# Ledger of designs, part 162: peptides against a protein of PDB entry 4N7V

Target 1, 222 residues: chain A of PDB entry 4N7V
Amino acid sequence: TLRSITSPLVAHRLKPIRQKTKKAVVSILDSEEVCVELVKEYASQEYVKEVLQISSDGNTITIYYPNGGRGFPLADRPPSPTDNISRYSFDNLPEKYWRKYQYASRFVQLVRSKSPKITYFTRYAKCILMENSPGADFEVWFYDGVKIHKTEDFIQVIEKTGKSYTLKSESEVNSLKEEIKMYMDHANEGHRICLALESIISEEERKTRSAPFFPIIIGRKP

## One batch from the design tools (peptide; made by RFdiffusion4, then SolubleMPNN)

Design b2_p25_7_s1 (from b2_p25_7, 8 letters changed)
Fold by OpenDDE base, seed 1:
Structure b2_p25_7_s1 (fold): chain B 222 residues (1-222), chain A 25 residues (1-25)
Amino acid sequence: as target 1 above (222 residues)
Amino acid sequence: SEEEELEEEKEKKEEEEEEEEEEEL
């Protein structure tokens, strides 16, 4: 099943973006919908032959073939849906579209890992919790030039000298020089605070049922 | 007819080219 290989994509709060490859264009729209345009070249012109329009919650997929499958000239935005629109739920999506959906999902997940959910300014650093899940990326930009990037899989450290290394285990983190441990301790505290604030803010957002509270900025640069 | 067989072979080649194009996404 599609669910066994990916979850529904989540494009909520993402900014509009358009990325072209050789065979596809993926877009996040102002509506937070995700479009995959399948591109074919004919007579030195690119045409959109198929469009997958995925809802912001990933649960609804609308598929259409521009100009009756003849294709529509590639433009700065997806072609508008016309005749012969098919609509599927995530769990009813035909297997022939799964790869295209996975492409959209991977793109959205990458955008989420780069999209600030919480920005927290400490005395020493700019901390950023990203939108991706589970295990949201967490970046710490120290004002003295040290960077720490935490993911679910690793911790990347960039020292003041520009020396970069990746830590994949707690043992490697424990083997750090004491000077780097101080930065790691500060990063971990900033991370803890961001996660606590995310929980509190999300609960208040749920109670109020208002406009989204995220993205949020806490504190100010010194 | 020979024309129908040529149309079926064209449709099959277009489907195979569409499947190969799907394998590179």
Scores: peptide ipSAE 0.016, ipTM 0.462, DockQ to the pose 0.009
Fold by OpenDDE base, seed 4:
Structure b2_p25_7_s1 (fold): chain B 222 residues (1-222), chain A 25 residues (1-25)
Amino acid sequence: as target 1 above (222 residues)
Amino acid sequence: SEEEELEEEKEKKEEEEEEEEEEEL
């Protein structure tokens, strides 16, 4: 099943973006819907032949073939659905569209990993918890030029010298020089605070049933 | 701006992952 290889994408709170490859254009719309436009070149002109429009919660996929399948000239936005519209749920999506859905899902996850959910300014760093889940990316930009990027899979460190390295185990983290451990300790504290605030704010958001509270900014650059 | 830097950092990683996906597509 599609569910066995990916979860429904989640595009909530993402800013509009449009990215073009050779074969496709992927967009997050102002509506937080995701569009995959399948592009074909003919006579030195690019045409959109197929569009997958995915709901912000990833559960509904609308597929259409612009201009009766003849294609529509590539433009700055997805073509409007006019002809050959099919609507599927995530669990009923035909297998022939799974790769395209996975492409959209990976793109959305990447955008989420780069989308600030919580920005927290400490005395020493700008900390950013991202929108991706589970295990949201966490970036720490120290004002002295050190960077720490935490993901679910690794920790990347960029030292003041520009030396970069990746840590993939607790043993590697424990082997760090004491100077770097101080940055890591600060990053971990900032991360803990962001996760705690995320939990509290999300619970209040749920209770209030108001507009989204995220993204938020806490503190200011010194 | 801080927003522009975040958009540029999105675009770069999107380009990197798309280059990896274009090699797999």
Scores: peptide ipSAE 0.016, ipTM 0.492, DockQ to the pose 0.039
Fold by OpenDDE base, seed 5:
Structure b2_p25_7_s1 (fold): chain B 222 residues (1-222), chain A 25 residues (1-25)
Amino acid sequence: as target 1 above (222 residues)
Amino acid sequence: SEEEELEEEKEKKEEEEEEEEEEEL
């Protein structure tokens, strides 16, 4: 099943973006829908031959073939769905479209890993919890030039000297120099606070049923 | 690349956040 390979993409709270590659254009729309336009070149002109429009929750996929499958000239936005529209749920998506859905999902996940959900200013650093899940990226920009980037898979450290290294185990973290441990301890505290705030705010958002509370900024730069 | 444009989009969001903080002061 598609679900055994990927989960439904989540494009909520993402700003609109349009990314062109050689074979596709991927867009997040103002509606938070995700469009994959499949591009073919003919006589030095690019044409959109197929569009996958995916709902913001990833559960609905609308597929259409512009101009009766002849294609539409590539523009600044996806062509309107006028002809030969098919609508699928995530679980009923034909296998021939799974790779295109996975492409959209990976793009959205990358955008989410670069999208601030919580910005938290401490006495020593700007801390940023990102929108991606599970295990949201967490960045700490110390005002003295140290950077820590935490992901689900690794911790990257950039020292004041510009020396960069990646930690992939708790043993490597425990083997850090004492000076770097102080930065790591501060980063971990900032991360704990952001996760606690995310939980509290998400629960209040659920109760209130108002506009999204995220992204948020907590504190101020000293 | 997709990564470069997403880094630029992150930088713009960080700039927008800094401008909003300066307007509240």
Scores: peptide ipSAE 0.007, ipTM 0.442, DockQ to the pose 0.041
Fold by OpenDDE base, seed 2:
Structure b2_p25_7_s1 (fold): chain B 222 residues (1-222), chain A 25 residues (1-25)
Amino acid sequence: as target 1 above (222 residues)
Amino acid sequence: SEEEELEEEKEKKEEEEEEEEEEEL
């Protein structure tokens, strides 16, 4: 099943973006819907042959073939749906569209990993918890030039010298120089605080059922 | 008709191009 390969994409709170590749254009719209335009080149002109329009919650996929399958010239936005529209739920999406859906999902997940959910300013750093899940990316930009980037898979450190390295195990983290450990300790505390705030705010958001509380900014740059 | 065969050949080429496009997506 598609669900065994990927979860429904979540485009909520994402800013509009349009990314062209050779074969596709992926867009997040102002509506937070995600469009995948399949692009073919004919006579040195790019045409959109197929469009997958995915709801912001990823659960509804609308597929249409612009201009009766002849294609529509590639523009600055997806072509409008025509009369020949197919609508699927995530669980009923035909297998032939799964790869295109996965492409959209990977794109959205990448955008989420770069989209601030919580920005927290400490005395020493700007901490940012991202929108991606599970295991949201966490970035710490120290005002002195040190950067720490935590993902689910690794921790990247950029020292003041510009020296960069990646840590993939707790043993490697434990082997760090004491000076770098101080930055790591601060990053970990900032991360803990952001996760705690995310939990509290998300619970209040759930209770209130109002406009999204995220993204939020806590504190200010000193 | 020759027109239907040409449309079927186009559909097959579009399916083959879709399969080749599916290999690179």
Scores: peptide ipSAE 0.019, ipTM 0.493, DockQ to the pose 0.009; fails the geometry check

Design b2_p25_7_s2 (from b2_p25_7, 12 letters changed)
Fold by OpenDDE base, seed 1:
Structure b2_p25_7_s2 (fold): chain B 222 residues (1-222), chain A 25 residues (1-25)
Amino acid sequence: as target 1 above (222 residues)
Amino acid sequence: DEEEEKEKKKKEEEKKREEEEKKEL
């Protein structure tokens, strides 16, 4: 099933973006919907042959073929769905569209990994918890030039000298120089605080059924 | 420094997406 390969994409709170490649254009719209436009070149002109429009929650996929499948000239936005519209749920999406959905999902996940959910200013650093899931990226920019980037898979450290390295195990983290351990301890505390705040704020959003509280900024740069 | 690193990461990411697109689309 598609669900065994990927979860429904989540485009909530993402800013509009349009990225063109050779074969496709992927867009997040103002509506937080995601569009994949399949591009074909003909006579030195680019045409949109197929569009997948995915709902902000990833559960509904609308597929259409612009201009009766002849294609529509590539523009600054997806062509409007006018004819030959098919609508699918995530679980009923035909297998022939799974790769295109996965492409959209990876794009959205990557945008989420760079979209601040919580920005927290400490005395020593700017901490940023990102929108991606299950393990959100966490970046710490120390005011003295040290950077720590935590992902689900690794920790990247950039020292004041510009020396960069990646840690993939707890043993490598434990082998760090004492000076770098101090930065790691501060990063871990900032991460814990951001996760706690995310939980509290998300629960209040659920209770109030209000507009999104995220993205949020806590504290101020010293 | 922070902006230049963000631009470098955007370009590397665009390249990765182009390579993934070549494999999957």
Scores: peptide ipSAE 0.042, ipTM 0.445, DockQ to the pose 0.039
Fold by OpenDDE base, seed 5:
Structure b2_p25_7_s2 (fold): chain B 222 residues (1-222), chain A 25 residues (1-25)
Amino acid sequence: as target 1 above (222 residues)
Amino acid sequence: DEEEEKEKKKKEEEKKREEEEKKEL
């Protein structure tokens, strides 16, 4: 099943973006819907032959073929659905579209990993918890030039010298120099605080049923 | 430079998306 290989994409709170590649254009719309436009070149002009429009919660996929599959000239936005529209739920999506959905999902997940959910300014660093899940990316930009980037898979460190390295195991983290451990300790504390704030804010958001509280900025740069 | 690093990341992400597209589409 599609669910066995990916979860429904989540595009909530993402800013509009349009990314053109050779074969596709992927967009997050103002509606927070995600569009994948399949592009073909003919006579030195690009045409959209197929569009997947995915709901912001990833659960509904609308597929259409502009001009009955003849294609529509590539523009600054997806072509409007006209004829031969198919609508699927995530669980009923035909297998032939799974790769295209996965492409959209990976794109959205990447955008989420770069989209601030919580920005927290400490005395020493700008901390940023991102929108991706599970295991949101966490970036710490120390004002002295040190950077730490935490993901589910690794921790990247950029030292003041510009030396960069990636830690993939606890043993590598434990083997850090004491000076770098101090930065890591501060990063971990900032991460803990951001996760705690996320939980509290999300619960209040749920209670109020108001406009989204995220993204949020806590504190100020010193 | 934070702006230069952001621009490098955008280019790396674009390249990664293009490489993923080449494999999947």
Scores: peptide ipSAE 0.043, ipTM 0.462, DockQ to the pose 0.040; fails the geometry check
Fold by OpenDDE base, seed 3:
Structure b2_p25_7_s2 (fold): chain B 222 residues (1-222), chain A 25 residues (1-25)
Amino acid sequence: as target 1 above (222 residues)
Amino acid sequence: DEEEEKEKKKKEEEKKREEEEKKEL
């Protein structure tokens, strides 16, 4: 099943973006929908032959073939669905479209990993919890030039000198110099606080049923 | 700015993915 390979993409709270590749254009729209335009070159002109429009929650996929499948000239935005529209749920998506959906999902997940959900200013750093899940990326920008980037898979450290290295195990973290451990301890505390705030704010969002509270900024740069 | 550096790094990661997907699609 598609679900065994990927979860429904989540594009909520993402800013509009458009990225062109050789074979496709992927967009997040103002509506938070995700469009994959399949591009074909003919006579030195690029045409959109197929579009997958995916709902912001990833559960509905609308597929259409611009200009009766002849294609529509590539533009600055997806062509509007006019005719030959098919609508699928995530679980009913034909297998021939799974790779295209996975492409959209990976794009959205990458955008989410770079989209601030919580920005928290401490005395020493700007902490940022990102929108991706599970295991949201967490960045700490110390005002003295040190950077720590935590992901689900690794911790990247950039020292004041610009020296960069990646930690993939607890043993490597424990082997850090004392000076770097101080930054790591502060980063871990900032991360804990951001996760706690995310939980509290998300619960209040659920209760209020109002507009999203995220992204949020807490504190002020000194 | 830190935000511009993030956007740059995102584009680099997106480009790398484009090169990988160019082989698959």
Scores: peptide ipSAE 0.034, ipTM 0.483, DockQ to the pose 0.036
Fold by OpenDDE base, seed 4:
Structure b2_p25_7_s2 (fold): chain B 222 residues (1-222), chain A 25 residues (1-25)
Amino acid sequence: as target 1 above (222 residues)
Amino acid sequence: DEEEEKEKKKKEEEKKREEEEKKEL
């Protein structure tokens, strides 16, 4: 099933983006919907032959073929839906579209990993919890030039010298120089605080049923 | 190529969000 290889994409709170590749254009719209435009070149002109429009929650996929499958000239935005629109749920999406959905999902997940959900300024660093899930990316930009980037899979460290390395195990983290451990400890504290704040704010959002509170900025750069 | 373009967009989005953040501060 599609669900066995990916979850429904989540595009909530993402800024509009349009990204062209050789074969496709992926867009996050102002509506937080995601469009995949499949591009074909003909006579030195690019045409959109197929569009997948995916709802912000990833659960509904609308597929259409511009100009009855003749294609529509590539523009600055997805072409409007034409006749013969097909609508699918995530679980009923035909297998022939799974790769295209996965392309959209991976793009959205990467955008989410770079989209601040919580920015927290400490005395020493700007801490940023990102929108991706599970295991949101967490970046710490120390004002002295040290950077720590935590993901679900690794921790990247950039030292003041510009030396960069990646840690993939607790043993590697434990083997760090004491000076770097101090930065790691501060990063871990900032991460814990951001996760706690995310939980509290999300619970208040649920209670109020109002507009989203995220993204949020806490504190100021000193 | 596809992954390079995704990584470019990640950096572009990060920059845009940081520029917006600087206006809110």
Scores: peptide ipSAE 0.008, ipTM 0.414, DockQ to the pose 0.037

Design b2_p25_7_s3 (from b2_p25_7 with E9R H24E Y25L)
Fold by OpenDDE base, seed 4:
Structure b2_p25_7_s3 (fold): chain B 222 residues (1-222), chain A 25 residues (1-25)
Amino acid sequence: as target 1 above (222 residues)
Amino acid sequence: EEEEEEEEREEEEEEEREEEEEEEL
């Protein structure tokens, strides 16, 4: 099943973006819907031959073929749906579209990993918890030029010298020099605080049923 | 993979720009 390969994409709170490749254009719209435009070149002009429009919650996929499959000239936005529209749920999506859905899902997950959910200014750093899940990315930009990027899979460290390295295990983290451990300790504390705040704010958001509270900024640059 | 790396680079550049704009605010 598609669900055995990927979960429904989640594009909530993402800013509009449009990314062009050789074969496709992927967009997050103002509506937080995701569009995959399949591009074909003909006579030195690019045409959109197929569009997958995916709902912000990833559960509904609308597929259409511009100009009855003749294609529509590639523009700055997806072409409008035509009369021949197919609508699928995530679980009923035909297998022939799974790769295209996965492409959209990976793109959205990447955008989410780069979309601030919580920005937290400490005395020493700008800390950012991202929108991706599970295991949201967490970045720490120290005002002295040290950077720490935490993902579910690794921790990247950029030292003041520009020396960069990746840590993939707790043993590697424990082997760090004491000077770097101080930055890591601060990053971990900032991360803990952001996760705690995310939980508290999400619970209040759920209770109030108001507009989204995220993204938020806590504190100010010193 | 190459398309993801290109997407990663362009989004890193956008993220750097958004972070610069937040620092100016």
Scores: peptide ipSAE 0.016, ipTM 0.495, DockQ to the pose 0.038
Fold by OpenDDE base, seed 1:
Structure b2_p25_7_s3 (fold): chain B 222 residues (1-222), chain A 25 residues (1-25)
Amino acid sequence: as target 1 above (222 residues)
Amino acid sequence: EEEEEEEEREEEEEEEREEEEEEEL
């Protein structure tokens, strides 16, 4: 099943973006829907032959073939659905579309990993918790030029000298120089605070059913 | 009409080739 390979994509709170590749254009729309346009080249012109329009919650997929399947010239936005529209739920999506859905999902997840959910300014750094889940990316930009990027899989450190390295185990983290440990300790505290704030804010969103509180900015740059 | 049928055939052949390239990935 598609669900055994990926979960429904989640495009909520993502800003509109359009990214072209050789074979496809992927867009997040103002509606937070995700469009995958399949692109073919004919006579040195690019045409959109197929469009997958995925709902912001990833659960509904609308597939259409622009211009009766003859394609529509590639433009700055997806062509509007007109004819031959098919609508599927995530669990009823035909297997032939799974790869295209997975492409959209990976793209959305990448965008989420770069989309600030919480920005927290400390005395020493700008901390950013991203939208991706589980294990949201966490970036710390120290005002003195040190950067720490935490993911679920690794911690990347960029020192003041521009020296960069990746830590993949707790033993490697524990082996850091004392000076770098101080940055790591601050990053970890900032991360803990962001996660705590995320939990509190998300609970208040749930209670109030208000407009999204995220993205949020806490504190100010000194 | 003949040009439209030829374009449709070329498009079907390109779709089959793209599906084959998609199966190789």
Scores: peptide ipSAE 0.016, ipTM 0.524, DockQ to the pose 0.010
Fold by OpenDDE base, seed 3:
Structure b2_p25_7_s3 (fold): chain B 222 residues (1-222), chain A 25 residues (1-25)
Amino acid sequence: as target 1 above (222 residues)
Amino acid sequence: EEEEEEEEREEEEEEEREEEEEEEL
């Protein structure tokens, strides 16, 4: 099943973006919908032959073939859907479209990992919790030039000298120099606070049937 | 009409062959 390979994509609160490759164009629209345009080249012109339009919650997929399958010239935005439209739920999406959906999902997840959900200014650093899930990316930009980037899979450290390295285990973290441990301890505390605030704010957002509370900024640079 | 249906079938067979080559990588 598609669900055994990926979960429904989540494009809520993402800014509009359009990225072209050789075979496809992926877009997040102002509506927070995601479009995958499949591109073919004919006579040195690019044409959109197929479009997958995915809802912001990833649960509804609308598929259409521009100009009756003949294709529409590639433009700065997806072509408008015409009369030949198929609509699927995530769990009823035909297997032939799964690869295209996974491409959209990976793109959205990458954009989410770079989209601030919570920005928190401490005395020593700017901390940023990102929109991706599970295990949201967490960045710490110390005012003295040290950077720490935490993901679900690794921790990247950039020292004041520009020396960079990646940590993949607790043993490697425990083997850090005492000077670097102080930055890591501060990063971990900032991360804990951001996760606690995310939980509290998300619960109040659920109770309050209003506009989204995220993204938020807490504190100010000293 | 028959020439357009043959071009569409050749494009589908080329897409199936590209999908099989990408599953072997």
Scores: peptide ipSAE 0.015, ipTM 0.507, DockQ to the pose 0.009
Fold by OpenDDE base, seed 2:
Order: structure tokens, then C-alpha cells, then sequence
Structure b2_p25_7_s3 (fold): chain B 222 residues (1-222), chain A 25 residues (1-25)
């Protein structure tokens, strides 16, 4: 099943973006829907032959073939749905579309990993918890030039000198120089605070059923 | 119309071949 390979994509709170590749254009729309346009080149012109329009929650996929399948010239936005629209739920999506859906999902997940959910300014750093899940990316930009990027898989450190290295185990973290450990300790505290705030804010958001509370900014640069 | 239908058929056959080549990668 598609669900065994990927979860429904989540494009909520993402800003509109359009990314062109050779074979496809992926867009997040103002509606937070995600469109995959399949592009073919003919006579030195690019045409959109197929469009997958995916709902912001990833659960509904609308597929259409512009201009009766003949394609529509590639433009600054997806072509409007025409006749012969197919609509699927995530769990009923035909297998032939799974790769295209996965492409959209990976793109959205990448955008989420770069989309601030919580920005927290400390005395020493700008901390950012991202929108991706599970294991949201966490970035710390120290005002003195040190950078720490935490992902689910690794921790990247960029020192003041520009020296960069990646830590993949607790043993490597424990082997850090004491100076770098101080930055890591501060990053970890900032991360803890952001996760605590996320939990509290999300619970209040659930109770109020109002407009999204995220993204949020806590504090200000000193 | 007939030339457009032949081009569409050649394009569909090329897409099927590209899909087959992409499934093999």
C-alpha cells in the first residue's frame, strides 16, 4: 500500500513555492495544496502533460491531463483542471501515481525542514524549531558565529573558524571539546524549551480551534 | 488532427518507455 511507503504529506502553514526540475514542477499553492506538473519537452517548448493536485493534508489527490492529454504550455502556475478529472483518496491512489506522490511528499518534507515553526531568541543565539516531523530539525545560530543543526539523524556543528563536522552518536558528542560542549548545552536547552512551547501552544490551538498559532517568535535579538 | 494524433501516440509510447526505464533505475 502507499501508506506502507509514505504517510500523507502535510503542507499546512507552508509558504507558496514553485520548484522546476527537468521532468517536473512541484508547487505549494496559496491554498497550501501541492501540485506536481509532469513536464515534457516538444519542439523546444515545455508542456504539462499530467497534473497531480494534492490537498494540504495529503489525503485527496486530484489528477487531470491538461488539454485532453495533449498537454498545456508550461507557465508560472499549474494549468487549471479541465474535463476528465480523477479524484482519489490517499488509500485509493492507483499505484502508477505512487512515485509522483512520493516526489511531492519528499519535496514537502524538505520544505518543512526549512520552515520555522518556533523561533526563540536567547541571550546567545537564535534557535529555530522547524515544521518537519517526526524529529523536527532544530537550528541554533549563535551570535558569535557558531552554528548547530540538529536533525533526527545527526548533529552538524559549524565552528567560528568555519570548521564543520557531523556527529552521529552520543559518543562523538561526548568527545567534543569543552568549548563546543558549552554551545551544545545551550543548543540542547533551547531545543527543550522549543519542544515544551510547541506542546503547550499546540494544546491551546487544539482547544481554541482558531487560526493557526504557528509560526511563532519568542523573544527578540539582543 | 491526424498528425496531432500520431504525435500524441509517439509521445505516449515515449512516456511508456521512459516510465519503464525509470522503473528499472
Amino acid sequence: as target 1 above (222 residues)
Amino acid sequence: EEEEEEEEREEEEEEEREEEEEEEL
Scores: peptide ipSAE 0.016, ipTM 0.515, DockQ to the pose 0.010

